# Peptides against a protein of PDB entry 5ONS: the designs that were tried, part 33

Target 1, 181 residues: chain A of PDB entry 5ONS
Amino acid sequence: MFKKFDEKENVSNCIQLKTSVIKGIKNQLIEQFPGIEPWLNQIMPKKDPVKIVRCHEHIEILTVNGELLFFRQREGPFYPTLRLLHKYPFILPHQQVDKGAIKFVLSGANIMCPGLTSPGAKLYPAAVDTIVAIMAEGKQHALCVGVMKMSAEDIEKVNKGIGIENIHYLNDGLWHMKTYK

## One batch from the design tools (peptide; made by RFdiffusion4, then SolubleMPNN)

Design b1_p12_4_s1 (from b1_p12_4, 4 letters changed)
Fold by OpenDDE base, seed 5:
Structure b1_p12_4_s1 (fold): chain B 181 residues (1-181), chain A 12 residues (1-12)
Amino acid sequence: as target 1 above (181 residues)
Amino acid sequence: SEAEKEYAEYLD
């Protein structure tokens, strides 16, 4: 989603959200990520305005105090940014790729099944379309936010093709954006 | 960042 993204080229505008809209978004976030509920007040304090950075290709980034928290495309599901995920690693279920897959993930490549089934990888139960945090062998921080394109069961069984779609990865255009005030 | 340091060998 952000492989060719550039803040100067691809940001259109920024709007401050009304209270009612914020409440709706918070409810949606809790629905998508139930584990975030106890933390949502410190992630999105009531006293702080919530903004949407509107970008090309129908991308919207949810921000508070310049911090990029979540994003979505075409009013689809929200994804946490890696920066938020690093603060709250439990927001998403995890999958772990082997060391060999790291360089490909960080180039924006989708995650192929062998990178999830080989030694050093860890594959956890997950259904198709589940948004997941991609961890790496021997590393502590997630390097990617992805979406399961196959179930964990099918990844292990078929073991070829795209297992997880790469949505947002470390050092992509969204990562480089850092903040938006 | 800590993450960038952790993955430094893979980043430009």
Scores: peptide ipSAE 0.756, ipTM 0.966, DockQ to the pose 0.901
Fold by OpenDDE base, seed 4:
Structure b1_p12_4_s1 (fold): chain B 181 residues (1-181), chain A 12 residues (1-12)
Amino acid sequence: as target 1 above (181 residues)
Amino acid sequence: SEAEKEYAEYLD
C-alpha cells in the first residue's frame, strides 16, 4: 500500500474530526481489536483532537497530536501503523517469518507460504482476512502489518503461494512520514 | 528507532 508512497506527493489534505465521528471510530477500533479497549484512552485522549490525513488512492491516516496511529483504504478496515504496534505489540495477532524472508518483506513482497512453515518461522492459528503483525526469527519488533490470504491451516497443508499480503512494512513510505500535525 | 536498529543490516 505504501511502497511508492511519498508525503509530499501523495498527501491531499488533513481534516479534524467531529466528536460523534471520533466516537464511531473508537467503537470500530474496539470491535476490530478488542484488546485495545483498556488502552484506547491513553492512545486517543479525549482532550486531544483527532485528525484524518487524506491521501491519494483513497488512503486515510488517523492521527492524534501528530502521531500516526491507524490507516485504512476505501473506508475498509483500520490497520495499526508499525509505530503504534511497536508501542502496543498485542494489538494484532502475530505470525513469524524465517530469517530468509526478512529481505523480501522489507522490499514490499507478499509473504509466501514456505516462509511461514520453514524452520525458524512460527505459524499461529488465524482465519483468512485476519490482520496480523509479521514478526521475524530472532527479532523483537514487527517488521510488517499484513493480511492473511489463506488460513493458517491452509498455509500448512498447501504450503504454496501467497500466505499473507504485505500491507505496511518497516521503512516504507508510511514509516518515513513519522509525524503529521 | 529501536526497530530500525534491530533491522539495520536490511535497511539502506
Scores: peptide ipSAE 0.747, ipTM 0.965, DockQ to the pose 0.864
Fold by OpenDDE base, seed 1:
Structure b1_p12_4_s1 (fold): chain B 181 residues (1-181), chain A 12 residues (1-12)
Amino acid sequence: as target 1 above (181 residues)
Amino acid sequence: SEAEKEYAEYLD
């Protein structure tokens, strides 16, 4: 989603959200990520305005105090930014790729099944379309936010093709967009 | 960042 993204070229405008809209978004976030509920008040304090940065290709980034928290495309599901995920690593279920897959993930490539089934990888139960944090062998921080394109069960059985779609990865265009006020 | 340091060998 952000492989060719540049803040200067791909941001259109920024709007401040009304209270009712913010409440709706918070409810959506809790529905998508139940584990975030106890933390949502410190992530999005009631006293702080919430903004949406509108980008090309129907991408929207939710921000508070300049921090980029979540993003979505075409009003689909929200994804946490890696920067938020690093602070709250539990808000997504995890999958772990082996060491050999790291270079490909960080080039923006989708995660292929062998990178999730090989020694050093850890594949956890997950249904198709689940948003997941991609971890790596021997590393502590997530390097990617992805979407399951196959169930964990099918990844193990088929073990060929795209297992997880790469949505946002470390050092992509969104990552380099550190803050926006 | 901590994450960038952790993956430094893979980043430009």
Scores: peptide ipSAE 0.752, ipTM 0.965, DockQ to the pose 0.899
Fold by OpenDDE base, seed 2:
Structure b1_p12_4_s1 (fold): chain B 181 residues (1-181), chain A 12 residues (1-12)
Amino acid sequence: as target 1 above (181 residues)
Amino acid sequence: SEAEKEYAEYLD
């Protein structure tokens, strides 16, 4: 989603959200990520305005105090940014790729099944379309936010093709935005 | 960042 993204070229505008809209978004976030509920007041304090950065390709980024928290495309599901995920790594279920897959993931490539079934990888139960944090062998921080394109069961059984779609990865265009006020 | 340091060998 952000492989060729540049803040200066791809951001259209930024709007401050009304209270009612913020409440709706918070409820949606809790529905998507139940584990975030106890932390939501910390992530999105009531006293702080919430903004949406509108980008090309129908991308919207939710921000608080300049921090990029979540993003979505075409009114689809919200994804946490890697920066938020690094602070709250439990927001998403995890999958772990082997060391050999790292360079490809960080080039924006989708995660192939063998990279999730190899000895250095760890594959956890997950259904198709689940948003997941991609971890890496021997690393502590997520390097990617992805979407399961196959179930964990099918990844293990078929073990070929795209297992997880790469949505947002370390050092992509969204990562380089850092903050937006 | 800590993450960038951790993956430095794979980054620019």
Scores: peptide ipSAE 0.759, ipTM 0.966, DockQ to the pose 0.900

Design b1_p12_4_s2 (from b1_p12_4 with A2E D9E S12D)
Fold by OpenDDE base, seed 3:
Order: sequence, then structure tokens, then C-alpha cells
Structure b1_p12_4_s2 (fold): chain B 181 residues (1-181), chain A 12 residues (1-12)
Amino acid sequence: as target 1 above (181 residues)
Amino acid sequence: SEAEEEYAEYLD
């Protein structure tokens, strides 16, 4: 989603959200990520304005105090940014790729099944369309936010093709945006 | 960042 993204070229405008809209978004986030509920007041303090950075290709980035928290495309599901995920690693279920997959993930490539079933990888139960944090063998921080294109069961059984779609990865255009006020 | 340092060998 952000492989060719540049803040100066791809950001259209920024709007401050009304209280009622913020409430609706918070409810959506809790529905998508139930584990975030106890932390949401810390992530999005009631006293702080919430803004949406509107980008090309119908991308919207949710920000508080300049921090990029979540993003979505075409009013689809919200994804946490890697920067938020690094602060709250538990808000997404995890999958782990082997060390050989790292260089490909960081080039924006989708994650193929063998990279999730090989020695060094760890595959956890997850349904298709689940948003997941991609971890790597021997590393502590997530390097990617992805979406399961196959269930964990099917990845293990079929072991061929795209297992997880790469949505946002370390050092992509969104990562380089850092902050926006 | 800590993550960038951890993956430094893979980053441009």
C-alpha cells in the first residue's frame, strides 16, 4: 500500500474530526481489536484532537498529537501503523517468518507459505482476512503488518502461494512519514 | 528507532 508513497506527493489534506465521528471510530477500533479497549484512552486521550490525513488512492491516516496511529483504504478495515504496533505489540495476533524471508518482506513482497512453515518460522491459528503482525526469526520488533490470504490451517496444508499479503512494512513510505501535525 | 537498528542489515 505504501511502497511508492511519499508524504509531499501523496498527501492531499488534513482534517480535524468532530467528537461524534471520533466516538464512532473508537467503537470501530474496539470491534476490530478487542484487546485495545483498555489502552484506547491512552492511545487517543479524550482531551486531544483527532485528525485524518487524507492521501491519494483513498488512503486515510488517523493521527493524534502528530502520531500516526491507524490507517485504512476506501473505508475498509483499520490497520495499526508499525509505530503504534511497536508500542503495543499485543494489539494484533502474530505470525513469524523465517530469517530468509526478511529481505523480501522489507522490499514489499507478499509472504509466501514456505516462509511461514519452514524451520525458524512460527505459524499460529488465524482465519483468512485476519490482520496480523509479522515477526521474524531472531527479532523482537514486528517488521510488517499483513492480512491473512489463507487460513493458518490452509497455509500449512497447501504450503504454496501467497499466505499473507504485505500491507505496511518497516522502511516503507508510511514509516518514513514519521509524524504529521 | 530500535526497530530500524534491529533490522539495519536489511535496510537501505
Scores: peptide ipSAE 0.758, ipTM 0.965, DockQ to the pose 0.913
Fold by OpenDDE base, seed 5:
Structure b1_p12_4_s2 (fold): chain B 181 residues (1-181), chain A 12 residues (1-12)
Amino acid sequence: as target 1 above (181 residues)
Amino acid sequence: SEAEEEYAEYLD
């Protein structure tokens, strides 16, 4: 989603959200990520305005105090940014790729099944369309936010093709954006 | 960042 993203080229505008809209978004976030509920007040304090950075290709980034928290495309599901995920690693279920897959993930490549089934990888139960944090062998921080394109069961069984779609990765255009005030 | 440092060998 952000492989060719540039803040100067791809940001259109920024709007401050009304209270009612914020409440709706918070409810949606809790629905998508139930584990975030106890933390949502410190992630999105009531006293702080919530903004949407509108970008090309129908991308919207949810921000508070310049911090990029979540994003979505075409009013689809929200994804946490890696920066938020690093603060709250439990927001998403995890999958782990082997060391060999790291360089490809960080180039924006989708995650192929062998990178999830080989030694050093760890594959956890997950259904198709589940948003997941991609961890790496021997590393502590997630390097990617992805979406399961196959179930964990099918990844192990078929073991070829795209297992997880790469949505947002470390050092992509969204990562480089850092903040938006 | 900590993550960038952790993955430094893979980043430009």
Scores: peptide ipSAE 0.755, ipTM 0.965, DockQ to the pose 0.901
Fold by OpenDDE base, seed 2:
Structure b1_p12_4_s2 (fold): chain B 181 residues (1-181), chain A 12 residues (1-12)
Amino acid sequence: as target 1 above (181 residues)
Amino acid sequence: SEAEEEYAEYLD
């Protein structure tokens, strides 16, 4: 989603959200990520305005105090940014790729099944379309936010093709935005 | 960042 993204070229505008809209978004976030509920007041304090950065390709980024928290495309599901995920790594279920897959993930490539079934990888139960944090062998921080394109069961059984779609990865255009006020 | 440092060998 952000492989060729540049803040100066791809951001259209920024709007401050009304209270009612913020409440709706918070409820949606809790529905998507139940584990975030106890932390939501910390992530999105009531006293702080919430903004949406509107980008090309129908991308919207939710921000608080300049921090990029979540993003979505075409009114689809919200994804946490890697920066938020690094602070709250439990927001998403995890999958772990082997060391050999790292360079490809960080180039924006989708995660192929063998990278999730190899000895250095760890594959956890997950259904198709689940948003997941991609971890890596021997690393502590997620390097990617992805979407399961196959179930964990099918990844293990078929073990070929795209297992997880790469949505947002370390050092992509969204990562380089850092903050937006 | 800590993450960038952790993956430095794979980054620019």
Scores: peptide ipSAE 0.757, ipTM 0.965, DockQ to the pose 0.900
Fold by OpenDDE base, seed 1:
Structure b1_p12_4_s2 (fold): chain B 181 residues (1-181), chain A 12 residues (1-12)
Amino acid sequence: as target 1 above (181 residues)
Amino acid sequence: SEAEEEYAEYLD
């Protein structure tokens, strides 16, 4: 989603959200990520305005105090930014790729099944379309936010093709967009 | 960042 993204070229405008809209978004976030509920008040304090940065290709980034928290495309599901995920690593279920897959993930490539089934990888139960944090063998921080394109069960059985779609990865265009006020 | 340092060998 952000492989060719540049803040100067791909941001259109920024709007401040009304209270009712913010409440709706918070409810959506809790529905998508139940584990975030106890933390949502410190992530999005009631006293702080919430903004949406509108980008090309129908991408929207939710921000508070300049911090980029979540993003979505075409009003689909929200994804946490890696920067938020690093602070709250539990808000997504995890999958772990092996060491050999790291270079490909960080080039923006989708995660292939062998990178999730090989020694050093850890594949956890997950349904198709689940948003997941991609971890790596021997590393502590997530390097990617992805979407399951196959169930964990099918990844193990088929073990060929795209297992997880790469949505946002460390050092992509969104990552380099550190803050926006 | 901590993450960038952790993955430094893979980043430009």
Scores: peptide ipSAE 0.751, ipTM 0.964, DockQ to the pose 0.898

Design b1_p12_4_s3 (from b1_p12_4, 5 letters changed)
Fold by OpenDDE base, seed 4:
Structure b1_p12_4_s3 (fold): chain B 181 residues (1-181), chain A 12 residues (1-12)
Amino acid sequence: as target 1 above (181 residues)
Amino acid sequence: SEAEKEYAEFLD
């Protein structure tokens, strides 16, 4: 989603959200990520304005105090940014790729099944379309936010093709954006 | 960042 993204070229405008809209978004976030509920007032304090940065290709980024928290495309599901995920690693279920897959993930490539079934990888139960944090063998921080294109069971059984779609990865255009006020 | 340092060998 952000392989060719550049803040200077791809950001259109920024709008401040009304209280009613913010409430709706918070409810949606809790529905998508139940584990975030106890932390949501810390992540999005009531006293702080919430903004949406509108970008090309129907991308929207949710921000508070300049911090990029979540993003979505075409009013689809929200994804946490890697920066938020690094602060709250538990808000997504995890999958772990082997060491050999790291360089490909960081180039924006989708995660192939063998990179999730090989020694050094860890495949956890997850249904298709689940948003997941991609971890790496021997590393502590997530390097990617992805979406399961196959269930964990099917990845293990078929072990061929795209297992997880790469949505946002370390050092992509969104990562480089850092803040927006 | 800590993450960038952790993956430094894979980043430009």
Scores: peptide ipSAE 0.749, ipTM 0.963, DockQ to the pose 0.903
Fold by OpenDDE base, seed 3:
Structure b1_p12_4_s3 (fold): chain B 181 residues (1-181), chain A 12 residues (1-12)
Amino acid sequence: as target 1 above (181 residues)
Amino acid sequence: SEAEKEYAEFLD
C-alpha cells in the first residue's frame, strides 16, 4: 500500500474530526481490536484533537498530536501503523517468518507459505482476512502489518502461494512519514 | 528507532 508512497506527493489534505465522528471511529476500533479498549484513552486522549490525513488512492491516516496511529483504504478496515504497534505490540495477533523471509518482506513482498512453515517460523491459529503483526525469527519488533490471505490451517496444509498480504512494512513510505501536524 | 537498529542489516 505504501511502497511508492511519498508525503509530499501523495498527501492531499488534513482535516480535524468532529467529536461525533471520533466516537464512531473509537467504537469501530474496539470492534476490530477488542484488546485495545483499555488503552484507547491513552492512545487517543479525549482532550486531544483527532485528524485524518487524506492521501491519494483513497488512503486515510488517523493522527493524534501528529502521531500516525491507524490507516485505512476506501473506508475499509483500520490497520495500526507499525509505530503504534511497536508501542502496543499486543493489539494484533502475531505470525513469525523465518530469517530468510525478512529481506523480501522489507522490499514489500507478500509472505509466502514456506516462510511461515519452515524452521524458525511460528504459525499461530488465525482465520482468513485477519489483520496480523508479522514478527521475524530472532527479532523483537514487528517488521510488517499484514492480512491473512489463507487460514493458518490452510497455510500449513497447502504450503504454497501467498499466505499473508504485505500491507505496511518497516521503512516503507508510511514509516518514513513519521509525524504529521 | 529500536526497530530500525534491529533490522539495520536488511534496510536500504
Scores: peptide ipSAE 0.749, ipTM 0.963, DockQ to the pose 0.951
Fold by OpenDDE base, seed 5:
Structure b1_p12_4_s3 (fold): chain B 181 residues (1-181), chain A 12 residues (1-12)
Amino acid sequence: as target 1 above (181 residues)
Amino acid sequence: SEAEKEYAEFLD
């Protein structure tokens, strides 16, 4: 989603959200990420305005005090940014790729099944379409936010093809955006 | 960042 993303070229505008809209978004976030509820007031303090940075390709980035928190495309599900995920690693369920997959993930490549079933990888139960944090063998921080294209069960059984779609990865265009006021 | 340091060998 952000492989060729550039703030200067791909951001259209920024709008401040109304209170009612913010309330709705918070409810959506709690539905998607139940574990976030106790932390939501810290992540999105009531006194702080919430903004949406509108980008090309129907991408929207939710921001508070310039911090990029979540993003979505075409009003689909919200994804946490890697920067937020690094602060709150529990927001997403995890999957772990082996060391050999790291260089490919960081180039924006989708995650192939063998990278999730080989020694050094860890495959956890997850249904299709689940948004997941991609961890790596021997590393502590997520390097990617992805979406399960196969269930964990099917990844193990089939063990070929795209297991997880790469949505946002470390050092991509969104990562380099850092903040937006 | 800590993450960038952790993955430095894979980042340009």
Scores: peptide ipSAE 0.750, ipTM 0.963, DockQ to the pose 0.905
Fold by OpenDDE base, seed 1:
Structure b1_p12_4_s3 (fold): chain B 181 residues (1-181), chain A 12 residues (1-12)
Amino acid sequence: as target 1 above (181 residues)
Amino acid sequence: SEAEKEYAEFLD
């Protein structure tokens, strides 16, 4: 989603959200990520304005105090930014790729099944379309936010093709967009 | 960042 993204070229505008809209978004976030509920008032304090940065290709980024928290495309599901995920690693279920897959993930490539089934990888139960944090062998921080294109069960059985779609990865255009006020 | 340092060998 952000492989060719550049803040100067791909951001259109920024709007401040009304209270009712913010409340709706918070409810949606809790529905998508139940584990975030105890932390949401810390992540999005009631006293702080919430803004949406509108980008090309129907991408929207949710921000508070300039911090990029979540993003979505075409009003689909919200994804956490890696920067938020690093602060709250538990808001997504995890999958772990082997060391050999790291260079490909960080080039924006989708995660292939062998990178999830090989020694050093860890594949956890997950259904198709689940938003997941991609971890790596021997590393502590997530390097990617992805979406399961196959169930974990099918990844193990088929073990060919795209297992997880790469949505946002470390060092992509969104990552380099550190803040926006 | 900590993450960038952790993955430095793979980053430009």
Scores: peptide ipSAE 0.750, ipTM 0.963, DockQ to the pose 0.903

Design b1_p12_4_s4 (from b1_p12_4, 4 letters changed)
Fold by OpenDDE base, seed 1:
Structure b1_p12_4_s4 (fold): chain B 181 residues (1-181), chain A 12 residues (1-12)
Amino acid sequence: as target 1 above (181 residues)
Amino acid sequence: SEAEEEYKEYLD
């Protein structure tokens, strides 16, 4: 989603949200990520305005105090940014790729099944379309936010083709955006 | 960042 993203070229505008809209978004976030509920007032304090940065290709980024928290495309599901995920690693279920897959993930490539089934990888039960945090063998921080394109069961059985779609990865255009006031 | 440092060998 952000492989060729540049703030100067791909950001259109920024709007401040109404209180009612913010409440709706918070409810959506809790529905998508139940584990975030106890932390949501810390992540999005009631006293702080919430903004949406509107980008090309129908991408919207939710921000509070300049911090990029979540993003979505075409009003689909929200994804946490890696920067938020690093603060709250439990927001998403995890999958772990082997060491050999790291360089490909960080080039923006989708995650192939063998990188999830090989020694050093850890594959946990997950249904198709589940948003997941991609961890790596021997590393502590997530390097990617992805979407399961096959179930964990099918990844193990078929073990070829795209297992997880790469949505947002460390050092992509969104990562380099850092903040937006 | 901590994450960038952790993955530095892949980001250079």
Scores: peptide ipSAE 0.747, ipTM 0.964, DockQ to the pose 0.879
Fold by OpenDDE base, seed 4:
Parts: structure tokens; sequence; C-alpha cells
Structure b1_p12_4_s4 (fold): chain B 181 residues (1-181), chain A 12 residues (1-12)
């Protein structure tokens, strides 16, 4: 989603959200990520305005005090940014790729099944379309936010093709954006 | 960042 993203060229505008919209978004976030509920007040303090950075290709980034928290495309589900995920690693269920897959993930490539079933990888139960944090063998921080294109069960059975779609990865255009006020 | 340092061998 952000492989060719550049803040200067791909950000259109920024809008401040009204209270009712913020409330709706918070409820949606809790529905998508139940574990975030106890932390939502410190992530999105009531006294702080919430903004949406509108980008090309129907991408929207949810921000508070310039911090990039979540993003979505075409008003679909929200994804946490890696920066937020690093602060709250439990927001997403995890999958772990082997060491050999790291360079490909960081180039924006989708995660192929063998990279999730090989020694060094760890594949946890997850349904298709689940948003997941991609971890790496021997590393502590997530390097990617992805979406299961196959269930974990099918990844193990078929073991070929795209297992997880790469949505946002370390050092992509969104990562380099850092903040926006 | 900590993550960038952790993956430095893979980053530009």
Amino acid sequence: as target 1 above (181 residues)
Amino acid sequence: SEAEEEYKEYLD
C-alpha cells in the first residue's frame, strides 16, 4: 500500500474530526482490536483532537497530536501503523517469518507460504482476512502489518503461493512519514 | 528507532 508512497506527493489534505465521528471510530477500533480497549484513552486522549490525513488512492491515516495511529483504504478496516504496533505489540495477532524472508518482506513483497512453514517461522491459528503483525525469526519488533490471504490451516496444507499480503512494512513510505500535524 | 536498529542490516 505504501511502497511508492511519498508524503509530499501523496497527501492531499488533513481534516479534524467531530466528536461523534471520533466516538464511532473508537467503537470500531475496539470491535476490530478488543485488546486495545484498556489502552485507547492513552492512545487517543479525549482532550486531544483526532485528525484524518487524506491521501491518494483513497488512503486515510488517523492521527492524534501528529502521531500516525491507524490507516485504512476505501473506508475499509483500520490497520495499526507499525509505530503504534511497536508501542502496543498485542494489538494484532502475530505470525513469524523465517530469517530468509526478512529481506523480501522489507522490499514490500507478499509473504509466501514457505516463509511461514519453514524452520524458524512460527504460524499461529488465524482465519483468512485476519490483520496480523509479521514478526521475524530472532527479532523482537514487527517488521510488517499484513492480511492473511489463506487461513493458517490452509497455509500449512497447501504451502505454496501467497499466505499473507504485505500491507505496511518497516521503512516504507508510511514509516518515513513519522508524524503529521 | 529500536526497530530500525534491530533490522539495520536489511535497511538502507
Scores: peptide ipSAE 0.743, ipTM 0.963, DockQ to the pose 0.891
Fold by OpenDDE base, seed 2:
Structure b1_p12_4_s4 (fold): chain B 181 residues (1-181), chain A 12 residues (1-12)
Amino acid sequence: as target 1 above (181 residues)
Amino acid sequence: SEAEEEYKEYLD
């Protein structure tokens, strides 16, 4: 989603949200990520304005105090940014790729099944279409936010093809935005 | 960032 993304070229505008819209978004976030509920007042304090950065290709980024929190495309599901995920690693279920997969993930490549089943990888139960945090062998921080294209069970059984779609990865265009006021 | 440092060998 952000492989060729550049803030200067791909951001259209920024809108401050009304209270009612914010409430709706918070409810959506809790529905998608139940574990975030106890932390939502910390992540999105009532006293702080919530803004949407509108980008090309129907991408929207939710921000508070310039911090990029979540994003979505074409009214689809919300994804946490890696920056938020690093602060709250439990927001997403995890999958772990082996060391050999790291360089490919960080080039924007999708995660192939062997990178999730090989020694050094860890594959956890997850249904297709689940948004997941991609961890790496020997690393503490997620390097990617992805979507399961196969269930964990099928990844193990089939063990070929795209297991997880790469949505947002460390050092992509969204990562480089850092903040937006 | 901590993450960038952790993956520095893979980042330009």
Scores: peptide ipSAE 0.744, ipTM 0.963, DockQ to the pose 0.901
Fold by OpenDDE base, seed 5:
Structure b1_p12_4_s4 (fold): chain B 181 residues (1-181), chain A 12 residues (1-12)
Amino acid sequence: as target 1 above (181 residues)
Amino acid sequence: SEAEEEYKEYLD
């Protein structure tokens, strides 16, 4: 989503959300990420305005005090940014790729099944379309936010093709934004 | 960042 993304080229505008819209978004976030509920007031304090950075390709980034928290495309599901995920790593279920997959993930490549089934990888139960945090062998921080394109079960059985779609990865265009005020 | 440092060998 952000492989060719550049803040100067791809950001259109920024709008401040009204209270009712913020409430709706918070409810959506809790629905998608139940574990976030106890932390949501910390992540999105009521006293702080919530903004949407509108980008090309129907991408919207939810921000508070310039911090990029979540994003979505075409009003689809929200994804946490890696920066938020690093602060709250429990927001998403995890999958772990082996060491060899790291360089490919960080190039924006989708995660192939062998990178999830090989020694050093850890594959946890997850259904198709589940948004997951991609961890790496020997590393503590997520390097990618992805979406399961196959169930964990099928990844193990088929072990061929795209297991997880790479949505947002460390050092992509969204990562480089850092903040937006 | 901590993450960038952790993955520095794969970045740039």
Scores: peptide ipSAE 0.748, ipTM 0.964, DockQ to the pose 0.902

